# Designs tried in a protein design run: peptides against a protein of PDB entry 3S8F. Part 333

Target 1, 157 residues: chain A of PDB entry 3S8F
Amino acid sequence: VLTLFVAVPSLMTAFTVAASLEFAGRLRGGRGLFGWIRALPWDNPAFVAPVLGLLGFIPGGAGGIVNASFTLDYVVHNTAWVPGHFHLQVASLVTLTAMGSLYWLLPNLTGKPISDAQRRLGLAVVWLWFLGMMIMAVGLHWAGLLNVPRRAYIAQV
Target 2, 166 residues: chain B of PDB entry 3S8F
Amino acid sequence: DEHKAHKAILAYEKGWLAFSLAMLFVFIALIAYTLATHTAGVIPAGKLERVDPTTVRQEGPWADPAQAVVQTGPNQYTVYVLAFAFGYQPNPIEVPQGAEIVFKITSPDVIHGFHVEGTNINVEVLPGEVSTVRYTFKRPGEYRIICNQYCGLGHQNMFGTIVVKE

## One batch from the design tools (peptide; made by RFdiffusion4, then SolubleMPNN)

Design b2_p30_3_s4 (from b2_p30_3, 18 letters changed)
Fold by OpenDDE base, seed 4:
Structure b2_p30_3_s4 (fold): chain B 157 residues (1-157), chain C 166 residues (1-166), chain A 30 residues (1-30)
Amino acid sequence: as target 1 above (157 residues)
Amino acid sequence: as target 2 above (166 residues)
Amino acid sequence: SLLEELLRLVYERAKELFSLPLLLAALALA
């Protein structure tokens, strides 16, 4: 129970970020309940990358609750589920945030904007990374639920 | 126009803040309720059983693999299992179908895993501690034991077998 | 299956976690 208390500030942070995104979208002319989402700068890999990371973090966070629960962890502990969780948290959120940071930082450090070709390539990289990570993560979680062991090259299933 | 837009944005921001605060209080209330009742969400830690990993191979119930399976009652057995680098003993572990098996698992060397395929038996084995798992095999056959905790160069080859007899 | 067991555990945990809100809702509607 006390361990799950950690979820509280995490959720608060998530909603704060969501509020910031809504604010930004509305400032950019977005209207209505969902129009602000479309108004966000989806053409900028520096923006898209961390947002995709956040999207991956949602199921990862849910998995965190599972892993931190004594009863639920009994089912998933040391199975492929755990790597699935890690890949959402580290290889998705952290990595995509790092990618986004670079897409923002490098132009600012050099004083030169990225070319349109570089921008498009960046978008492709970020989206493909996210897609691949989602496929792998779903697969790992599914395998974990089928009791595929972690750190083993063979499994019954 | 800018003022109108700003006012609208502030309204949404206030909404998010209100929602966040409401959710926070709900979560805190739920945690407090759980702790206060002492019944919901409270899992007993269990008894910590310890053993000396330096002598576990020489003396005690884990010392002789031939005596590792002990009948403790009608259709009840205790199996003293050692997970070591790199294998399990006894190997195979032979138990009857339908019997209640209590596995007492420890390690003489490093941390290992004890994952039994086809079952929900999946525990970490720490030197100096005894892991206790209860299970009843309903189906006869062979069940592979897999080490799912890295334990050295031979980790990937560390397997055991439980043979469930009719 | 392990999936079914997980779902069962999630259900049980959900019942536990939402017991208070459900109780409050029931009281509010009563």
Scores: peptide ipSAE 0.008, ipTM 0.712, DockQ to the pose 0.071
Fold by OpenDDE base, seed 2:
Structure b2_p30_3_s4 (fold): chain B 157 residues (1-157), chain C 166 residues (1-166), chain A 30 residues (1-30)
Amino acid sequence: as target 1 above (157 residues)
Amino acid sequence: as target 2 above (166 residues)
Amino acid sequence: SLLEELLRLVYERAKELFSLPLLLAALALA
């Protein structure tokens, strides 16, 4: 009950961040229902990384509600579902946020901007990381629902 | 202008809040679907039951594997299972098809898993606690028990078998 | 029916978990 209570404020907080992004996008000239998204600085890995992390956090957060629910945990506990959740929360959100933080921090500390080549490579790294993580996470969650055990090299399917 | 910016942000927050609520209901629906599709077969019947892991091998219902399967009523059995490093006892566990089986599982050493392939039986087994799971095997055959909680060097080889007889 | 039984099971297992979130959602919409 308490966990689910916390879920509501957490959603509110997360989507408040999204609201800030919408505002920023509209300030940058984006219009319409989705035009503000295109107006965001997608050419900056310091921006893209944490945003992709947040996107991964959405299904991960939903899974967190499942994992914290005693009734539903009976189904998913110690299955591949659990590492799937972790990879969304840690390997996606935390890791991508760290990557983004570095892309912001280093130029600011040195006072020198990153080169265009570094920027492009950074974008490639972040997007490839996100893509790979999403593929893995979806696979792990699916396997978990099929009762593929965690911490075992053999499965019924 | 700070005031205009604040009002604009507030409007976006309200919109995203509405979206948040909508997503909440979507997630609830998905959870409901999961419950509906994964509730059949296994009935959690666990109570707050404690045992002494240091003596469970020497005395009590887990002490003798030959006496681990107890008929408690017509077509009803209780099976006292030990999960240990690195295996299960009794092994195999022999039960009749169609019988209501109450598994009472504990550990004498460290935390183990009790995952029965082909079923939704999947519980963590803690020393000092008894995990209780009720299940009815509708199909005869062999069901493998897998440990899904790391328990040491032999964890990957920790298997058991449930034999369901016609 | 089977459907009714499934719905009952969902209700019984979810009522404790989702009663508060549903209440909060209802309050937010009020």
Scores: peptide ipSAE 0.000, ipTM 0.679, DockQ to the pose 0.065
Fold by OpenDDE base, seed 3:
Structure b2_p30_3_s4 (fold): chain B 157 residues (1-157), chain C 166 residues (1-166), chain A 30 residues (1-30)
Amino acid sequence: as target 1 above (157 residues)
Amino acid sequence: as target 2 above (166 residues)
Amino acid sequence: SLLEELLRLVYERAKELFSLPLLLAALALA
């Protein structure tokens, strides 16, 4: 039980990020309980990518608590569940954040703004990446619950 | 200007922090409830059993695969299993249907996995430590053992078999 | 009361899972 207190700093960080997003959305004219979400710059891949990463990180973080639980880890350890967790944490959050960072960094380093075509392509890439990661992650978690082992090319189901 | 922005940010952060604390108490309450009700699934850590991986092949209960299956009672057996690069010993493991089987699993070399298909047996096997798993096979047949922990170039081919006899 | 009974049950269960000094330390730091 005490091990689960490790999640407290992570939760605090998550809610702080949410606070920052709400503030940004409200500064951009968003009002109401949810209007600030729509006001965020969803037309910018440098923004969309890390936000999608954060969305994937939520279930991944919940899975982290499961994986850290002695009793629950017995069910999921060394099954496809664990790779599912990894792909949400690394291949979604970290990777999408890196992608988003590049969409910001390269224009600033070169001094040349991205074209509209490049922007649209960037949006397509990050959304498709997110969709693919979600499909794969759900599949891996589901397979893990069905006792499909990780690091094996065969399974009983 | 800068001061107003800073104060606004702090206000939002304080709000979300308060929410997070409230949720924390909810989660603690849920944990407390589960503890209080003694829900099924609370598994004790048990005791750690150690062995010398450098001598486990030479002496002791794991040394002879022909003596790996030990009857400890009328319907109880202990099976001393070695997971090694790249296989299991003994192989096959033969046990009777309906008997309570205690697997004592260790490794002489590197970390391996012991995943038995068709069962909930899934443990890591560490050199120098003994993994203990208790299971009763209710159905006769063959159960494949899969190594689910990377252990080297032959990892993907590391399989064993448990044969449950009627 | 119901609350007292719940707290008692939690305490007894926690005592089984954790040492009392560790539990007290955790509560003090919380």
Scores: peptide ipSAE 0.000, ipTM 0.711, DockQ to the pose 0.030
Fold by OpenDDE base, seed 5:
Structure b2_p30_3_s4 (fold): chain B 157 residues (1-157), chain C 166 residues (1-166), chain A 30 residues (1-30)
Amino acid sequence: as target 1 above (157 residues)
Amino acid sequence: as target 2 above (166 residues)
Amino acid sequence: SLLEELLRLVYERAKELFSLPLLLAALALA
């Protein structure tokens, strides 16, 4: 029940951010239904990281709503599904947002812009993190659907 | 110019907010639908039942593991299970194949899990509350009970067995 | 492919655990 109440402001926030991104993309010359996405600064890890976090948060949020369902929660509760959900929410959105914040913060604190090499490395780190997190999350959700228990070292599946 | 930009921002925000609200209603509707139709293979649970965890081991239907399996009708049984630190009682639980089994599970100490491998039986067991799960074992054999809620130092070794006999 | 097999397994399991409307909604969100 509480999850559903939290879902409302969370969805509003997420889609407001999406609105801001669309506006920004259009200001940068993007046109059409998807052209604005391409116009966003995908070469900046400070931008890419939180956006990837948001992308990972979408299935996590959907999973949260599933977990809030009495009927569906019985299926997934205390299975590997739950850690999968948490990793999408915390290790994806929160962590990637923090990483992105650092890519903005450090140059500002030092007064020096990051080098091109550092920028490329940052992009690699963020994308690899996202990829790894998605693989892990899919695996955990899949295992959960196969009734692999949470907090147990043994399972028969 | 600034006013035009502000209006544009508001238009996008309104659109996405509308979408957000629409999605919210869709999710609520889906939850309501699943609750109404029970299409997710939900095992029916009983009404909220309370028990005194301090006396559950001394008196009542959970006190004697030898009498934990009660035949309530033709091909119907109730099994009174205790989840405790660190195991299950009775262990093993012996039930016949094809019978409707009502598990009534409680704890005398801390919160435990009751996850039966090979089934969709998966409930948390709270001291003072009785968890009720209905299930019919179609296949004979041994089914392991796993505690999937951390309950102390012996949590990882807390297992039980359900033996389904032909 | 391995990916196709994985997707098939997930899909089949999802069909067992979720209603068709919920599955369709999840796919639409994905």
Scores: peptide ipSAE 0.006, ipTM 0.694, DockQ to the pose 0.061

Design b2_p30_4_s1 (from b2_p30_4, 17 letters changed)
Fold by OpenDDE base, seed 1:
Structure b2_p30_4_s1 (fold): chain B 157 residues (1-157), chain C 166 residues (1-166), chain A 30 residues (1-30)
Amino acid sequence: as target 1 above (157 residues)
Amino acid sequence: as target 2 above (166 residues)
Amino acid sequence: MDLLALALLVYNSSIDMILNSLLRFAAEME
């Protein structure tokens, strides 16, 4: 019953961050149930990158619950499912957060704002990264469900 | 105003809590989908059984590959399998079609994987522990055993075969 | 925050219970 208690801190963090985003969006003039989302600074790669990381983290977190389940882990363990999971967690969330942090840190350290060209390039980079990660993650999870083994060069399918 | 901000944040938190509860059903549905579409079924975990990895090759049921397949009842067998660097014994494992097979798998050296292609058999094999898997092969033929846990330089070449006879 | 923690605890526990039930059911169908 308490097997999944380890996931509670992560879930608390996720939903707290979401609440903070809603608050921020509403402060920026967003109204309605979803209007606050549009009001967020989607033109800033320092903001977009971590948020995309969080979005990737959601299915990854759900997968984490699956992987942490003793019984269900038997189904997915040492299959391509597992790499799919941690690529969402590390290569998506952590990496995108790091990328976003750089877009905040560099202007702050240099005292120079990023140019519009740099900003647009940054947005392209983080969105493309996110897209690529989602494609790869879906593929790996799918392969895992088809019983493709992890750490093997051969597969059933 | 800090007080107003605090109240607003709490309201949003409550909303997101409600959302999280609603998402429970979504996650359950995804789990159900996973179970329904997975190529292999779910095997319940067995009881913890231990063995001395330093003597497992010398004495006991794993010591003689020729005696690894033991008939325990009508259409019931126990197969004592060693996963080692870098292979499996016995190899091949010969079992009859339609029989209930209990695999007792352990390792004399390092951690290995025991993934039987075309089945739901997929377990880690730890030195000092016995992995127990029950399976019935419904189709005759050859089933490849794949090591899916890194175990050294020869990991990528570590294969075995289960031959299911009619 | 305490309410949030409790809610998430219940959430995770519920997932665990339901998941185990589904797995048991799936195993019985084999």
Scores: peptide ipSAE 0.017, ipTM 0.746, DockQ to the pose 0.028
Fold by OpenDDE base, seed 5:
Structure b2_p30_4_s1 (fold): chain B 157 residues (1-157), chain C 166 residues (1-166), chain A 30 residues (1-30)
Amino acid sequence: as target 1 above (157 residues)
Amino acid sequence: as target 2 above (166 residues)
Amino acid sequence: MDLLALALLVYNSSIDMILNSLLRFAAEME
């Protein structure tokens, strides 16, 4: 019940952020249905990191609704599905947002801009993190559906 | 123009909010569809039942492992199972193949898991509550019970066995 | 109705398909 209560505001917030991104992209010259996405500053790790976090959060949010379902939760509860969900929500969204925040915060605190090399390295780190997290999350969700238990050193499959 | 910018932002927000609501309904519909199509595969939750965890070992149907398996019909049994630190009783649980088994599971101490390998039986067992699971074993053999809820230092070694006899 | 919507729909649809397949498989094995 509580999960469903927070689900609606969370979805509203997520799509409000999406609205802001679309507006920003269009202000940057993006046109059409998807052109605004391309116009966003994908060369800035401070932007890319939290956006990738949001992308990971989407399936995690869907999983949250599944977890909140009385009958569907029976299928996934205390299986590898649950840590898969957590890694999308925390290790993806929260962690990537924190990473992105650092790329913004440190230059502002020091008054020194990041070098181009640091920028490229940052992009690599963020994308690799996201890729690894997606692989892990998909694997955990699949394992959960195959009835691999959580908090056990053994598995059926 | 700040005013025009604000109006534009609001328009996008309204559009995305409407989309959000639409997607919410889509997700609910998908869940409903999944539930409707998978009803046979989901073990229904039993009636909410309460017990006193402080006396469950001494009194009632869980007190004697020798009386844990009760035949309630020609091809129906109720099995009263205790999950405790760190094991299950009775152990093994012996049931006949093809019979409808109603597991009544509770705990005298802390929260445990009751995960039966090779089945869709997977429930948490809370002290003071009775978990009810209905299942029919179609294949004879041994089924391992795994605790999938951390319950203390011996959690990793907490196993039980269900023996299904022909 | 873009990448965000598509991602959500694909994810939920995939879960449904996998679950259906697993349940059918389990029913066939037992």
Scores: peptide ipSAE 0.043, ipTM 0.736, DockQ to the pose 0.031; fails the geometry check
Fold by OpenDDE base, seed 2:
Structure b2_p30_4_s1 (fold): chain B 157 residues (1-157), chain C 166 residues (1-166), chain A 30 residues (1-30)
Amino acid sequence: as target 1 above (157 residues)
Amino acid sequence: as target 2 above (166 residues)
Amino acid sequence: MDLLALALLVYNSSIDMILNSLLRFAAEME
């Protein structure tokens, strides 16, 4: 019960951020149901990183609700499912948000804009990180559903 | 103004919420499918039982491994299992095929896991509490018990065996 | 916010009931 009460504010916050992004995209000339997405500044790693974090958080958050279910928890508890959830929540959302924050903070603190090379490298890092994390998370969730235990180096599946 | 902005944000939140819910349903469907197709017939007993971890090795039903398997009915057994650093007792656990087995598992030291490979038996074992799991082994053979809760330096080598006899 | 939390609780409880039923059904088929 308490877990769900904690989950609701978190979801509201995440979706509020998403709503703000939609507004921003529309202000930048995006139109239609999906046109606002294309209008967002995808060339800026300070923007891309947190957004990718949010994308990872959606399935992770849904998984959190699943983990809070008594019946479902019996199935997934102490399996590879759990670290899969962690990697979506911490290593994706939190980490990518931190990365994005640094890409914004450092130029502002130094008073120097990032070079084009640094920008491109930053984009590569963020996208590769997200891709790797998604592969890992999907694999861990799948393995967890197949009853692969966590904290064990051996399994019969 | 702020009110109009709030209403607009709420409309956008509905879409994102729908996506989240859709993903939730996908995972639930996968779990439901797994339960329907890969169930091993494990039924948690769910009754909270307490025990003193400091004396569980010296007295009571867990004290003697030779007396750990108790026949409670014509085709029913209770098995008193200790998970400890770093192994399980008794080891092996011998039970007959087709019998209803009630595992009562506790720990004398730290938290351990009790994960039986090839089954959906997977419980944490807490000192001071008794984990109860009901299961019927339909296939004879050896089933490995794995600790899936870090319990110390020997955690990775903490294994047990259930031998199901015809 | 409270209504949403309540809705999620009802949703979760419903899921639990369905899954418990599936578990029982699956156990009976074995």
Scores: peptide ipSAE 0.015, ipTM 0.695, DockQ to the pose 0.027
Fold by OpenDDE base, seed 4:
Structure b2_p30_4_s1 (fold): chain B 157 residues (1-157), chain C 166 residues (1-166), chain A 30 residues (1-30)
Amino acid sequence: as target 1 above (157 residues)
Amino acid sequence: as target 2 above (166 residues)
Amino acid sequence: MDLLALALLVYNSSIDMILNSLLRFAAEME
């Protein structure tokens, strides 16, 4: 039961990040309820990557609550559901954040800006990664609900 | 200035709090719906029991695989199963179709999994603890037991079989 | 923060109870 309290700091972090994004978008000239989103730097892979990671992380967070529930965990534990969950948490958010950090860090370390070609390639990479991760995650969660076991090379469903 | 920025951020946080909570509830509801529609239900579990893993192979109901299947009543059986590196005992487990089976599963060595294909039986097996699962096999045939908890070098080959007889 | 945690806990527990009841019902029907 107490494990569910971990959701509190996680939600606080999510709210803070979202608020920061809105603030940044509005500072960049975005107006209205959604105009600030368009004003964000979607042409920068260093920005896009972690944001896409956050989008994948939200459903993963909900899954975390499921995994922490005694009754619900009984259903999903050691099934393909679990890999589906942590691929959203680690392979999406953490990995995409790392990618984004790299896109920011390398130009700063080298003192040279990334080329336009590199920027476009970076955008393609992070979007494709996100898409692939979403497909895989949905598939794994679905398989888990169909009682496909984790850590097994064979399954009969 | 920092003060104005701070106030603005706080205001946005309040808005996003409401939205995020709403979305969270939606996701939880969707997950709950999915679980309810795609799962085979909850298998009743017994109370937590303890056992000495160092002696479980030598004495007690798990010691003799020939005595592992115990009839406890009309059309009711208890099956004492050991999950060990790297297999299950007894193997195969033979039970009648339509009988209520209570599996009592423990381990003499390390943590294992007990996942029965074609069923919703899926439990971890801990040394020193007895996992209890109740299930009734409605269809005759062979059901494979899979270890879904990493238990060592032979983990991938750790299988058992439940044979349900007509 | 404590209120939010409590609300989430109550919500999760409620959903868990409902789902558990439904699953138990389904299991009994099969």
Scores: peptide ipSAE 0.017, ipTM 0.748, DockQ to the pose 0.027; fails the geometry check

